# Designs tried in a protein design run: peptides against a protein of PDB entry 2YKT. Part 41

Target 1, 231 residues: chain A of PDB entry 2YKT
Amino acid sequence: SRSEEMHRLTENVYKTIMEQFNPSLRNFIAMGKNYEKALAGVTYAAKGYFDALVKMGELASESQGSKELGDVLFQMAEVHRQIQNQLEEMLKSFHNELLTQLEQKVELDSRYLSAALKKYQTEQRSKGDALDKCQAELKKLRKKSQGSKNPQKYSDKELQYIDAISNKQGELENYVSDGYKTALTEERRRFCFLVEKQCAVAKNSAAYHSKGKELLAQKLPLWQQACADPS

## One batch from the design tools (peptide; aimed at target 1 L108 E186 F193)

Design b2_p17_4_s1 (made by RFdiffusion4, then SolubleMPNN; from b2_p17_4, 6 letters changed)
Fold by OpenDDE base, seed 2:
Structure b2_p17_4_s1 (fold): chain B 231 residues (1-231), chain A 17 residues (1-17)
Amino acid sequence: as target 1 above (231 residues)
Amino acid sequence: FQEELKKLEEETEELEK
C-alpha cells in the first residue's frame, strides 16, 4: 500500500543516516584529525629548518663581505614565522570549529536518531494496529449481519466502522507522510551543518594562503635583488 | 553551538521518554 511504501522509505532514511552517514562522518573526523596531526608535524619541522636559516644569517652578519645578506636571511625567517602563525590559527579553527563540533554532534546524534526512529515506529504501529482492529471488527460485523434474520440491525454500526476506518486510514497516511518529511529534513540538516562548518574552515584556510602570498610577494623582489646589488 | 547541543540533548531526552 501507499502507506506501507512511505513507511519503508521513512525507515530507510533513518537507516541511511545511522548506518551510512554517521559512520562516514566519523571517518571524516578521523581523517581530519590525521590531517591536523600531519600539519602540526610540518609546523614543527619547518621551525627547525628556518631556525637553521637564521643561523646562516648570523654567519652572514659576522662576515666582512656579506653582512647585508644576513638581514635578508633574517627577513626570510621572519616571514616564515608570520606565515606559520597564520597556519596555526587555521589549524586551531580546523580543530575547534569543525572537528570538535562534528565529533560532539555525531556522538549525540546516535541516541537522537535511535529515539526518533523508535518513536516513529511505535506510533506508526499503534495507528496501524488500530486500523487493523477496526477493519477486523467491520468484517466480523458483516459476517454477523449476513447470518442474521435482521440485517438492518447492524447497518448503523457498519457505517460507524466504515467512517472510523476511513479516518484512521487517513490519519495513518498523514502520519507516515509527515514522518518521511521529517526524516528527510533531519538528513538535510546534517549535510547543511557539515557544509557550513567546512565553509568556516575554508575561510580560514583562504586567510592563511592569502597572508602567505601577500608576505612573500612583498619581500621576494627585495631578496632576489640582494645578491645582484652588493654594497 | 553549545546551545544547539543542549537543545539536541533535551530533544533526545524527550524522545526517550
Scores: peptide ipSAE 0.190, ipTM 0.849, DockQ to the pose 0.938
OpenDDE base, seeds 1, 3, 4, 5: peptide ipSAE 0.184, 0.184, 0.187, 0.186; ipTM 0.848, 0.846, 0.848, 0.848

Design b2_p17_4_s2 (made by RFdiffusion4, then SolubleMPNN; from b2_p17_4, 7 letters changed)
Fold by OpenDDE base, seed 1:
Structure b2_p17_4_s2 (fold): chain B 231 residues (1-231), chain A 17 residues (1-17)
Amino acid sequence: as target 1 above (231 residues)
Amino acid sequence: FEEELKKLEEETKKLES
């Protein structure tokens, strides 16, 4: 029946969220944590590299003929420091505004969805059973009427059951339809949340890249000319 | 976000009752 089909669709939406979306989201979070760790590792490794560059700058500053190049090397290291500071800010946001929030939400969501589905199923079954009962009673009544010498005595009761069946059928259909819409809304809400959080990450990432580009664009011409200018 | 989590928790409890 139409209602049965719609019911199946509704259950499938909830099952898809619980069995596909949520596990995939947990994996996404795990991959995000790995990515965060790797970026933190890059930051640490970069520090060592540019600390070593500073040491080279110190040596240049101590030289008789390359003192000005020492300043260049120090500037290079300083620009790196500024870029890394921006990266750290991005990483904090990535952790606090994406990963942590998703983790907290997905943990609670399993219970929510289970309870929501159960409630829907219980009510759907209740309405379905009530409808089936009325249909069965009507069938029984009709059978009795056909075997009776006075079938007219059952006419009013038959009409009552017909009306009841019609009403219950309508109620069931409406309930299942609303249930399906609700389920789809629940699914969409979860995807939208992910998209919104990822947009925030993208904005922060853009800021990081912009800052780096700006700093390097400003200084690179100066650095490129440093060796051309005699001491 | 914290408010959203609280709401979700409350809704869950309601559904489980």
Scores: peptide ipSAE 0.173, ipTM 0.851, DockQ to the pose 0.901
OpenDDE base, seeds 2, 3, 4, 5: peptide ipSAE 0.122, 0.159, 0.120, 0.165; ipTM 0.830, 0.844, 0.829, 0.850

Design b2_p17_4_s3 (made by RFdiffusion4, then SolubleMPNN; from b2_p17_4, 7 letters changed)
Fold by OpenDDE base, seed 3:
Parts: C-alpha cells; structure tokens; sequence
Structure b2_p17_4_s3 (fold): chain B 231 residues (1-231), chain A 17 residues (1-17)
C-alpha cells in the first residue's frame, strides 16, 4: 500500500542517517584531527628551519660587509613567525569550533535518532493495528449479515465501520507522510550544520592566506633589492 | 552551541520516555 511504502521510506531515511551519515561524520572528524596534527607538525618543523635562518642572520650581522643582510634575514624569519601565528589561530578555531562541536553533536545524535525512530515505529504500528482491527470487524459484520434473515439490522453498524476505516486510513497516511517529511528535515539539518561549520573553516583559512599574502607582498620587494643595493 | 546541545539532550530524554 501507499502508506506501507511511505513507512519503509521513512525508516530508510533514519537508517541512512544512523548507518551511513553518522559513521561517515565520525570518520570525517578523525580525518580532521589527523589534518590538524599534520599542520601542527609542519609548524614545528618550520620553526627549526627559520631558527636556523635567524642564525644565518646573526652571522651576517657580525660581518663587516654583509651587516645589512642580517636585518633582511631577520625580517624573513619574523614574517614567517607572524604567518605561523595566524596558522595557529586558525587551527585553534578549527579544533574548537568544528571538530569538538561535531564530535559532541554526533555522540548525542545516535541516541536521539534511535529514540525518534522507535517512537515513530510505535505510533505507526499502533495506528496500523487500529485500522486492521476495524477492517476485521467490518468483515465479520458482513459475514454475519449474509447469514441473517434481516440484513438491514446491521446496515448502520456497517456504515460506522466504513467511516471509521476511512478516517483511520487517512490518519495513518497523514502520520506516515509527516513522519517522512520530518525524517528528511532531520537529515537536511545535519548536512546544513556541517556546511555551516565548513564555512567557518573556509573563512579562517581565507584569513590565514590573506595575512600571509599581505606580509610577503609588503616585504618581498625589499628583500629582492638587498643584494643589488648595498648600504 | 552549548544551548543547542542542551536542547538536543532534552529532546532525547523526552523521546526516551
């Protein structure tokens, strides 16, 4: 029946969220943590490299003929430090505003969805059983009427059951239809939350890249001229 | 976000009754 098909669709939506979306989201969070760790590793490795660059700058500053190049090398290292600070801020936001929040939400969501599905199933079954009962009673009544010498005696009751069946059928169909819409809304809400959090990540990433671009654009011409214009 | 989590917890508890 139409109601049975819609019921199956509704259950499948919940099943998809529970068995596909949530596990995939957990994996996404795990991959995010790995990504964060790798970026932290890059930051650490970069520190060693630019600390060594500072050492080269110190040597230049101690020289008689390359003293001004020491300042250039120091500036290069300083710009890197500022870029890395921006990266660390981005990573902090990435951790606190995306990974942690997603992790907390997905943890609670499993219980929510299980309970929601169970409630829907219970109410759907209850309405279905009530409908089946009325249909069965009507069938019994009709059998009794066929064997009776006075079938007119049962006409009013038959009409009542027919009306009840129609009402219960409509109620069941509406309930299942609403259930399906609700399930789809629940699914969409979860994807929307993910999209919103990714937008925040994108904004933070843009800020990081912008800061780096600005700093380098400002200083790079100066650095490129340092050897050609000895002081 | 904390308020959202609290709401989710509340709704879950209600559904589990």
Amino acid sequence: as target 1 above (231 residues)
Amino acid sequence: FQSELEQLEKETEELEK
Scores: peptide ipSAE 0.175, ipTM 0.838, DockQ to the pose 0.894
OpenDDE base, seeds 1, 2, 4, 5: peptide ipSAE 0.127, 0.162, 0.163, 0.163; ipTM 0.815, 0.830, 0.832, 0.832

Design b2_p17_4_s4 (made by RFdiffusion4, then SolubleMPNN; from b2_p17_4, 6 letters changed)
Fold by OpenDDE base, seed 2:
Structure b2_p17_4_s4 (fold): chain B 231 residues (1-231), chain A 17 residues (1-17)
Amino acid sequence: as target 1 above (231 residues)
Amino acid sequence: FDEELKKLEEETEELEK
């Protein structure tokens, strides 16, 4: 029936969230944590590299013929420091605005969804059972009427049962329909949350890339001329 | 339990008396 099909669809939405979406989200979070760790590793390694570059700059500054190149090397290291600061900010955002929040949500969601599904199922069953009972009672009433010496005494009651069945059928259909809409809304909400958090991280990532591009674009021409124009 | 159905059942029983 239409209501049965809609009921199956509703349950399938909840099932999809619990068995497909949430596990996939957990995997996404795990992959994100791995990515974060790798980037943190890059940060640390980069520090060592550019600290070594500073040392080279110090040596240049102590030389008689390459003193100005020392300043260039120091500038390179300073630009790195600024870029690195932006990366660290991006990483904080990545952790705090995306990973942590997603993790918190996904951990709480299992119980929530289970309860929501159970509530829906309980009420759906209750309404279904009531409908079935009403139909059964109508059938019994009709049998009684057929066997009665005065069947007309049941005519009004038969009509009442028919009306009751119609009403209960309508209520069940509406409930299941609303349940389906609710389930779809729950699913959409979760995707929207993911998108929104990812957007926040993307903005911070863009800031990191922009800062790096800006700083390098400003300084690179100067650095490129340093050897060509010895003072 | 549906109260409407219960009422209908009770009324049906009264008709049988």
Scores: peptide ipSAE 0.219, ipTM 0.840, DockQ to the pose 0.017
OpenDDE base, seeds 1, 3, 4, 5: peptide ipSAE 0.054, 0.051, 0.222, 0.044; ipTM 0.794, 0.786, 0.836, 0.733; seed 4 fails the geometry check

Design b2_p17_5 (made by RFdiffusion4)
Pose (drawn by RFdiffusion4):
Order: sequence, then structure tokens, then C-alpha cells
Structure b2_p17_5 (pose): chain A 225 residues (1-144, 151-231), chain P 17 residues (1-17)
Amino acid sequence: SRSEEMHRLTENVYKTIMEQFNPSLRNFIAMGKNYEKALAGVTYAAKGYFDALVKMGELASESQGSKELGDVLFQMAEVHRQIQNQLEEMLKSFHNELLTQLEQKVELDSRYLSAALKKYQTEQRSKGDALDKCQAELKKLRKKPQKYSDKELQYIDAISNKQGELENYVSDGYKTALTEERRRFCFLVEKQCAVAKNSAAYHSKGKELLAQKLPLWQQACADPS
Amino acid sequence: SAAFEAELARMEAANAA
């Protein structure tokens, strides 16, 4: 009986994956693509900005008394080129290692989940029907206490076997369904962890490049008196 | 990477069956 409760829970997990998780995953992929399209716009504009800044640096390099300011502006642009490329690195950890792999899995999953749920429903129904029939055959013999004919005992053994088989099938089917859900959330968490490691390398690179160059830049227009 | 490829192979095999 609890078996029937478990059977409905299992159908519900497959339905939750197919109708909630995968669609939300489709949406997450779409947001990720928009995010990358936007990140590309920023990397491009950052280029225009830094070239405009180098042009100012060239002007200061050709002047009397401001040449070192030219050097400071060159170095600012250079630090940004080094930071940016640690960002382009986090960016490809986004495209090839997250968006592409998610799209690849979700594409195959539609068929896989429709087939797994269906196979489970067919197997569970077939075991249930065979059990009900054996029990009906027994009820027929028994109708027309501590006594049992040879044939009644054979039916009792068969019913016990098929009931044990059905309960194990539902029990294992439920565990499998929860595992399918967990494997999809785990993969998502893993892909995010990988992009996160590259975000840590990007931010660490920026902190050290600036910690190195920033004091010298702040000194360039200090009072010498 | 290997785990991902193995999971895809498992899903493709299930679809083929």
C-alpha cells in the first residue's frame, strides 16, 4: 500500500524533471547566452577606452615635462590588457565549459527521460497485473484455515515472490528517480564551480596587478615640496 | 570531463535501447 504512495512519488519526480527542471534549464541557458553577448559588448568597449587612453599617453610622451605621465598612462592601459585577458579566460570557461555542455545534456535528456519514465510505468503495471491475477486465482481456489492444498501453497509461494519483486521494483525505482534529479543539480553545481574558479583567478590577478602599480601612479603628481 | 562523457554515453545507450 505504501508501495502505491511510493509509486506516485516516483512518477512525480520524473514529471518534475521534465516539466520544471529542464525548462528552467532551457531558460538558464538562454540567460547565459544573453550574459555572454553582453560581456562581449563590454570587452569590446573596454578596448576603445584603453586605445583612447594610449592616445593621451602618446601625447604626454612627446612633450616637455610630462613624459613620465605618458609612461603612467601606458602602464594603466597595459594593466587593463592583462586584467582583460584573465577575464576572457573566465569568459571561455563560460562558453565551452558551461553553456555548451548544458545544451548538450538537455538536448538528449528529453528522449532519455520520456523513455525511462515510460519503461518504469510499463514494468510496474505489468508486475502489478501479474500479482493481482495470481491473487485472484488463489481466492478462487480458497473460496470453493491452517490447511493448504498443494496447489494453494504453490500459489501462496508465487504471490509472495511477485509481491517481493513488485515492492523492490518500486523501492529501487524511487531511489533511481531521486538520483536522476540529484545528478542534474550536481552537474549544474559543478559547471558553476568551474566558472567560479576562473572568476577567482581573474579577481586575484586584478588585485595584484593594481597592488603593484597603483602607489607609483598615485605618486606621479604629488608635490615635490 | 570523463564523468560527463560517461553520463552522455549512458543517456545515448538508453535512448538507443

Design b2_p17_5_s1 (made by RFdiffusion4, then SolubleMPNN; from b2_p17_5, 11 letters changed)
Fold by OpenDDE base, seed 5:
Structure b2_p17_5_s1 (fold): chain B 231 residues (1-231), chain A 17 residues (1-17)
Amino acid sequence: as target 1 above (231 residues)
Amino acid sequence: MKEFEEELKEMEKFIEE
């Protein structure tokens, strides 16, 4: 029946979230943690490189013929420091606002979805059983009427059962239909949450890249001219 | 953050019912 099909679809949505979405989200979180760790590693390695650059700047500053190039090298290292600070802020946001929140949510969500599915199933079954019972009673009544010398005696009661069956059928169909819409909404909400959190990451990333670009664009022309002959 | 925390509380409440 239509109601049975919709019921199966509803259950399948919940199962898909629990068995496909949530495990995939856990993997996404794990990959995010790996990415964070790798970026931290890059940060550390970059620090060593630019610390070494500072040392070269010190040597230039101590030289008789290249003193001004020392300042250039120091500026290069300082710009890196500022870019690094922006990266650290981005990573902090990435950890605290995306990974931590997703981790907390996915942990609770398994229990929530199980409870939601169970609630739906319980009510669906209750309505279904009530309908089945009413149908069975009508069938019994009709059998009695067919064997009776006065079938008209049962006509009013038969009409009452027919009406009750119609109402219960409608209620069941509506409940299952609403259940399906609710399940789809639950699924969509989870994807939307992920999209929104990823948008925040994208904004932070854009800010990081923009700041770096601005700093480098400001200084690069100066640095490029540093090796020109003194006037 | 507040919205997120409220959502978690709602989920917890639902599980406890």
Scores: peptide ipSAE 0.208, ipTM 0.820, DockQ to the pose 0.702
OpenDDE base, seeds 1, 2, 3, 4: peptide ipSAE 0.205, 0.212, 0.204, 0.208; ipTM 0.817, 0.822, 0.815, 0.821; seeds 2, 4 fail the geometry check

Design b2_p17_5_s2 (made by RFdiffusion4, then SolubleMPNN; from b2_p17_5, 7 letters changed)
Fold by OpenDDE base, seed 2:
Structure b2_p17_5_s2 (fold): chain B 231 residues (1-231), chain A 17 residues (1-17)
Amino acid sequence: as target 1 above (231 residues)
Amino acid sequence: SSSFEAEIAEMEAFIAE
């Protein structure tokens, strides 16, 4: 029947979220944590490298003939510091605005979806059982009427059961239909949340890349000419 | 965000019902 098919579809949506979406989201979060860790590693390694560059700048500044190159090397390290600060801001957003929130939601979602599905199933079954009961009673009534010397005695009651069955059938169909829409909405909101949080990360990532590009573009010509004329 | 916290609270409340 239409209601049975819609019921199956509804349950399948919940099942898909629980068995496909949520596990995939957990994996996504795990991959994000790995990515974050790798970037943190890059950050640390870069710090050591540019600290060493500063040391080279200090030596240049102490030299008699290369003092101005010391400033260049310091500028290179400073630009790196600024770029690194922007990266750290991006990473904080990545962690706090995406990973942490997704993790918290996905941890809770299994229980939530189980409860939601259970609630739907319970009510669906209740309505179905009530319908079945009315149908069974109508059948019993019809059998009694067929065996009776006065079938007209049961005519009004038969009409009442027919009406009740019609109403219960309609109610069940509406409930299942609404349940399906609700389930689809639940699925959609999860994807939307992911998209929205990823957009926030993307904005911060864009800021990081822009800042780095701007700083390097500004300074690189100066650095490239630094060795042309000794002071 | 406040919206996020509210959503978490709603989920928890639903589970508790």
Scores: peptide ipSAE 0.226, ipTM 0.838, DockQ to the pose 0.705
OpenDDE base, seeds 1, 3, 4, 5: peptide ipSAE 0.218, 0.220, 0.223, 0.223; ipTM 0.834, 0.834, 0.838, 0.838

Design b2_p17_5_s3 (made by RFdiffusion4, then SolubleMPNN; from b2_p17_5, 9 letters changed)
Fold by OpenDDE base, seed 5:
Structure b2_p17_5_s3 (fold): chain B 231 residues (1-231), chain A 17 residues (1-17)
Amino acid sequence: as target 1 above (231 residues)
Amino acid sequence: SEEFEKELKEMEEFIAE
């Protein structure tokens, strides 16, 4: 029946979230942690490189003919420091606002979805059983009427069962339909949450890139001119 | 976020029912 098919679809949505989406989300979180670690590694490696650049700047500052180039090298290292600070802030946000929240949510979600599915199944079955019972009683009544010398005696009761069946059928169909919509909404909400969190990541990333671009754009012309200007 | 915490709370309450 239509209601049975829709019931199956509803259950499949919940199962898909529990068996496909949530495991995939856990993997996404794991990959995010790996990405964070790699970026932290880049930051550390970059520090070593620019610390070495500072040493070169110190040597320039100690020279007679290249003193001003020492300042340039120091500025280069300082700009890097500022860029790295921005990256660290981005990573902090990435960890606290994305990974941690997703991890907490996905852990709780398995329990939530199990409870939601169970609630739906219980109510669906209850309504279905009530319908089946009424149908069975009508069938019994019809058999009794057919064997009776006075069938008219059962006519009113037959009409009552017919009405009850119609009402219960409608209620079941509506419940299952609403259940399906609810399930789809649950699925969509989870994807939307992911999208929204990724938007936050994108904004933070944009801020990082913008800051770096601004700092470099400001200083690069000066640095490029440094060797052209005789001391 | 406050919204996130509210959502978690709602989920917990639902599970407890």
Scores: peptide ipSAE 0.221, ipTM 0.849, DockQ to the pose 0.697
OpenDDE base, seeds 1, 2, 3, 4: peptide ipSAE 0.214, 0.223, 0.217, 0.218; ipTM 0.844, 0.848, 0.845, 0.849; seed 2 fails the geometry check

Design b2_p17_5_s4 (made by RFdiffusion4, then SolubleMPNN; from b2_p17_5, 12 letters changed)
Fold by OpenDDE base, seed 4:
Structure b2_p17_5_s4 (fold): chain B 231 residues (1-231), chain A 17 residues (1-17)
Amino acid sequence: as target 1 above (231 residues)
Amino acid sequence: MEKFQKELEEMKKFIAE
C-alpha cells in the first residue's frame, strides 16, 4: 500500500543517517583531527626554522659589513610570527567551532535517532494495528451478516466500522507522510549544520591567508632591496 | 554557540523522554 511504502521510505531515511551519514561524519571528524595535528606540527617546525633564522640575524648584526641585514632577517622572523599567530587563531576556530561541535553532536545523535525512529515506529504500528483490527472486525461482521436470517440487524454496525476504517486509514496516511517529511528534514538539517560550520572555518582560513599576504606584500620589497644597498 | 548548546539540550531532552 501507499502508506506501507512511505513507511519503508521513512525508516530508510533514518537508517541512512544512522548507518551511512553518522559513521562518515565520524570519519570526517577523525580526518579533521589529523589535519589539525599536521598543521600544529607545521607551526612547531616553522618555529624552529625561524628561530634559526633569528640566529643568523644575530650573526649579521654582529658583523662589520652586514649589520643592516640583521634587521632584515629579524623582520622576516617577526612577520612569520605574526602570520603564525593568525594561523593559530584559525586552528582554534577549526577545533572549537567545527570539530568539537560535530563530535558532540554525532555522539549524541546515535541515541537521538534511535529514539526518534523507535517513537515513529511505535506510533505507526499502533495506528496500523488499530486499522487492521477494525478491518478484521468488519470482515467478521460481514460474514455473520451473510449467514444471518436478518442481515439488516448488522447494517448500522457495518457503517460504523466503515467510518472508523476510513478515519483510521486517513490518520495513518497523514502520520506516515508527516513522518517522512520529518525524517527528510532531519537529514537536511545535519548536512546544513556541516556546511555552516565548514563555512565558518573557510572564513577564518581566508582571514589567515589575507593577513599573510598583506604582511608579506608590505615587507617583501624592502627585503629584496636590502642586498642592493651599499653596505 | 548558544544555538548549538540549545540544540544539544533539546536532543538530550528528547532522549530522556
Scores: peptide ipSAE 0.244, ipTM 0.848, DockQ to the pose 0.705
OpenDDE base, seeds 1, 2, 3, 5: peptide ipSAE 0.242, 0.246, 0.240, 0.243; ipTM 0.847, 0.848, 0.845, 0.848; seed 2 fails the geometry check

Design b2_p17_6 (made by RFdiffusion4)
Pose (drawn by RFdiffusion4):
Structure b2_p17_6 (pose): chain A 225 residues (1-144, 151-231), chain P 17 residues (1-17)
Amino acid sequence: SRSEEMHRLTENVYKTIMEQFNPSLRNFIAMGKNYEKALAGVTYAAKGYFDALVKMGELASESQGSKELGDVLFQMAEVHRQIQNQLEEMLKSFHNELLTQLEQKVELDSRYLSAALKKYQTEQRSKGDALDKCQAELKKLRKKPQKYSDKELQYIDAISNKQGELENYVSDGYKTALTEERRRFCFLVEKQCAVAKNSAAYHSKGKELLAQKLPLWQQACADPS
Amino acid sequence: EEDEFLEEMAESWEEAE
């Protein structure tokens, strides 16, 4: 009887994956694409900014008394080119390694989940029907206490076997369904971890490039007196 | 063909775990 409770829980897990998780994953993919389109806009504009900044650096390079300021502005643009390309690296860890792999999985999963739930429902119903029939045949023999005919015993053995088979099938079906849900959350967490490692390399690169150059830049217009 | 497809997808998801 708890078996029937477990049977409904299992159907509910497959329904939750197909109707809640995969649609939410489709939405997450869409937000990721928008995010990348926006990140591309920033990388582009950062280019215009830094070229405008190099132009100022060229002017200071050609003047009397401000040449070193020209060098400082060149170095600022250079630091940004180095930071940006550590960002473009985190950006492709986003496209090829996250968005593409998620789209590829979710595409195949619709057919896979519809087929797995269906196969489970058919197998569970077929085992339940065979058990009910064996039990009906036995009830017929028994109707027309510590005594059992040869045939009654054979039915008792068969009912025991089929009941054990049905309960194991429902028990294993539930474990499998929870595992299918955990695997989809695990893959999502793994893809996010990978993008996160590249975000750590990007931010670490920025901290050290600036920790190296920033004091010299702050010194360029200090009072020499 | 349906059973082969389910086995391949189940193995892919097991490997992804």

Design b2_p17_6_s1 (made by RFdiffusion4, then SolubleMPNN; from b2_p17_6, 9 letters changed)
Fold by OpenDDE base, seed 1:
Structure b2_p17_6_s1 (fold): chain B 231 residues (1-231), chain A 17 residues (1-17)
Amino acid sequence: as target 1 above (231 residues)
Amino acid sequence: DEDEFLKEQEKRLEEEL
């Protein structure tokens, strides 16, 4: 029946969230933590590289003929520091606004969804059983009427059961339909949350890239000319 | 009570959104 099919679809939505979405989200979080660790590693390694560049700048500053190149090397290191500050802000957001919040939600969600599904199933079954009972009683009444010397005695009761069946069928269909909409909403809210948190990270990432582009575009022509114009 | 638990979890989820 239509209601049975809709019921199956509803249960499948909950099942998909519990068995596919949530495990996949846990994996996504794990991959995010790995990515964060790698970026932190890059940050640390870069610090060592640019600290060594500063040392080269110090040596240039101590020279008699290359003092101005010392300033260039220091500027290169300083630009890196500013870019790094932007990266750190992005990483902070990535950790606090994406990973941590997703982890908190997925931890709580399994039990919630189990309870929600159980509640739906219990009520759906209750309505279904009530419908089945009325159908069974109607069938019993019809059998009794066929064997009776006065079938007309049961005509009013037959109409009552027919009406009750129609009403209960409608109630069941509406309940299952609403249940399906609710389940789809539950699924959608989880994806929306992921998208929204990822958007915040994307904004901070864009800021990082923009700052880097700006600083390097400003200084690179100067650095490229430094060796051509000895002081 | 599953219904009570569900309501509490709904509230928690809304607070985290």
Scores: peptide ipSAE 0.022, ipTM 0.633, DockQ to the pose 0.522
OpenDDE base, seeds 2, 3, 4, 5: peptide ipSAE 0.000, 0.000, 0.013, 0.016; ipTM 0.289, 0.197, 0.520, 0.578; seed 2 fails the geometry check

Design b2_p17_6_s2 (made by RFdiffusion4, then SolubleMPNN; from b2_p17_6, 10 letters changed)
Fold by OpenDDE base, seed 1:
Structure b2_p17_6_s2 (fold): chain B 231 residues (1-231), chain A 17 residues (1-17)
Amino acid sequence: as target 1 above (231 residues)
Amino acid sequence: SLDKFLEEQRKRLEEEL
């Protein structure tokens, strides 16, 4: 029946969230933490490299023939520092606005969804059982009527059961329909939350890339000219 | 969009009866 199929679909939505979405989200968070750690490692390694570049700049500044190149090397290191600061800001946002919030949500969700599904199942079953009882009673009544010398005696009661069955069937269908809508809304809300948090990360990432591009575009022509214009 | 999708799903279910 329509109600049975819709009930099955509703349960499948909840099961998909609990058994597929939430575990996948936990994995996503774990991979995010690994990515963050790797980027932090890059930051640390880069610091050592550009600190060494500063040392080369100091040597140039002490030379007789390459003094101006010392300033160039210092500028290169400084631009890197500024770019790195932007990366660190992005990483902070990545941690605080994405990973932490997703972790909080996914840990709370398991109990909530389990309870929601159980509530739905209990009520659906209750309505179904009530319908089945009415159908069974109607069947019994009809059997009694067939064996009676006065079938008209049962006509009013038969109509009452028919009406009750119709009403209970409609109620069950409506409940299951609403349940399905609710389940799909729950699923959509979770995906929307993920998308929104990822959008924030994307925005911060764009800012990092933009700043780097701006700084390098400004300075690179000057640095390139430094060797062509000896003092 | 969700309401439209739900309506389409309901229609599919009705066709399967």
Scores: peptide ipSAE 0.013, ipTM 0.391, DockQ to the pose 0.030
OpenDDE base, seeds 2, 3, 4, 5: peptide ipSAE 0.005, 0.000, 0.011, 0.005; ipTM 0.331, 0.342, 0.403, 0.387

Design b2_p17_6_s3 (made by RFdiffusion4, then SolubleMPNN; from b2_p17_6, 9 letters changed)
Fold by OpenDDE base, seed 4:
Structure b2_p17_6_s3 (fold): chain B 231 residues (1-231), chain A 17 residues (1-17)
Amino acid sequence: as target 1 above (231 residues)
Amino acid sequence: SEDEFLKEQRKRLEEEL
């Protein structure tokens, strides 16, 4: 029936959230934490590399013929430091504004969804059972009428059951329809939250990339000419 | 009640969004 099909659809939405979305979200969070850790590792490794570059700059500064190149090497290291600081800010936001918040929500969501689904199922079943009861009673009445010498005696009662069945069918359909809309809204809300949080991360990431581009664009022409211009 | 629980949980989830 229409109501049965819509009921199945409704349950499937909840099941999809619980069995597919939430586990996938947990995995997403785990991958995010791994990515964060890797970026922190990059930060540490980069520090060592650019510290070594500074050492090369010191040696250049001590030379008579390459003194100005020492300043260039120091500038390269300093620009890196500034870029790295911006990366660290982005990572803090990534952790606090995305990963932590998603983790908190996904943890709470399992119990909520289970209860919501259970409530829906209970009420849907209740309405369905009431409908089935009326249908069964009508069937019994019709059997009695067919065996009676005075079928007209049961006509009014038959009409009452028909009306009751119609009303209960309508109520069930409406309830299931509303349930389906609610379930879809719950699903959409979760995706929207993910999108919004990812947008925040994207903004912070853009700031990191912009700062890096700006700093490098400013200095790179100077560095490229450093060897062409003697001291 | 279960309904109260659902309402409270929904509220918490919405506030954190």
Scores: peptide ipSAE 0.023, ipTM 0.652, DockQ to the pose 0.549
OpenDDE base, seeds 1, 2, 3, 5: peptide ipSAE 0.009, 0.013, 0.015, 0.022; ipTM 0.395, 0.441, 0.394, 0.561

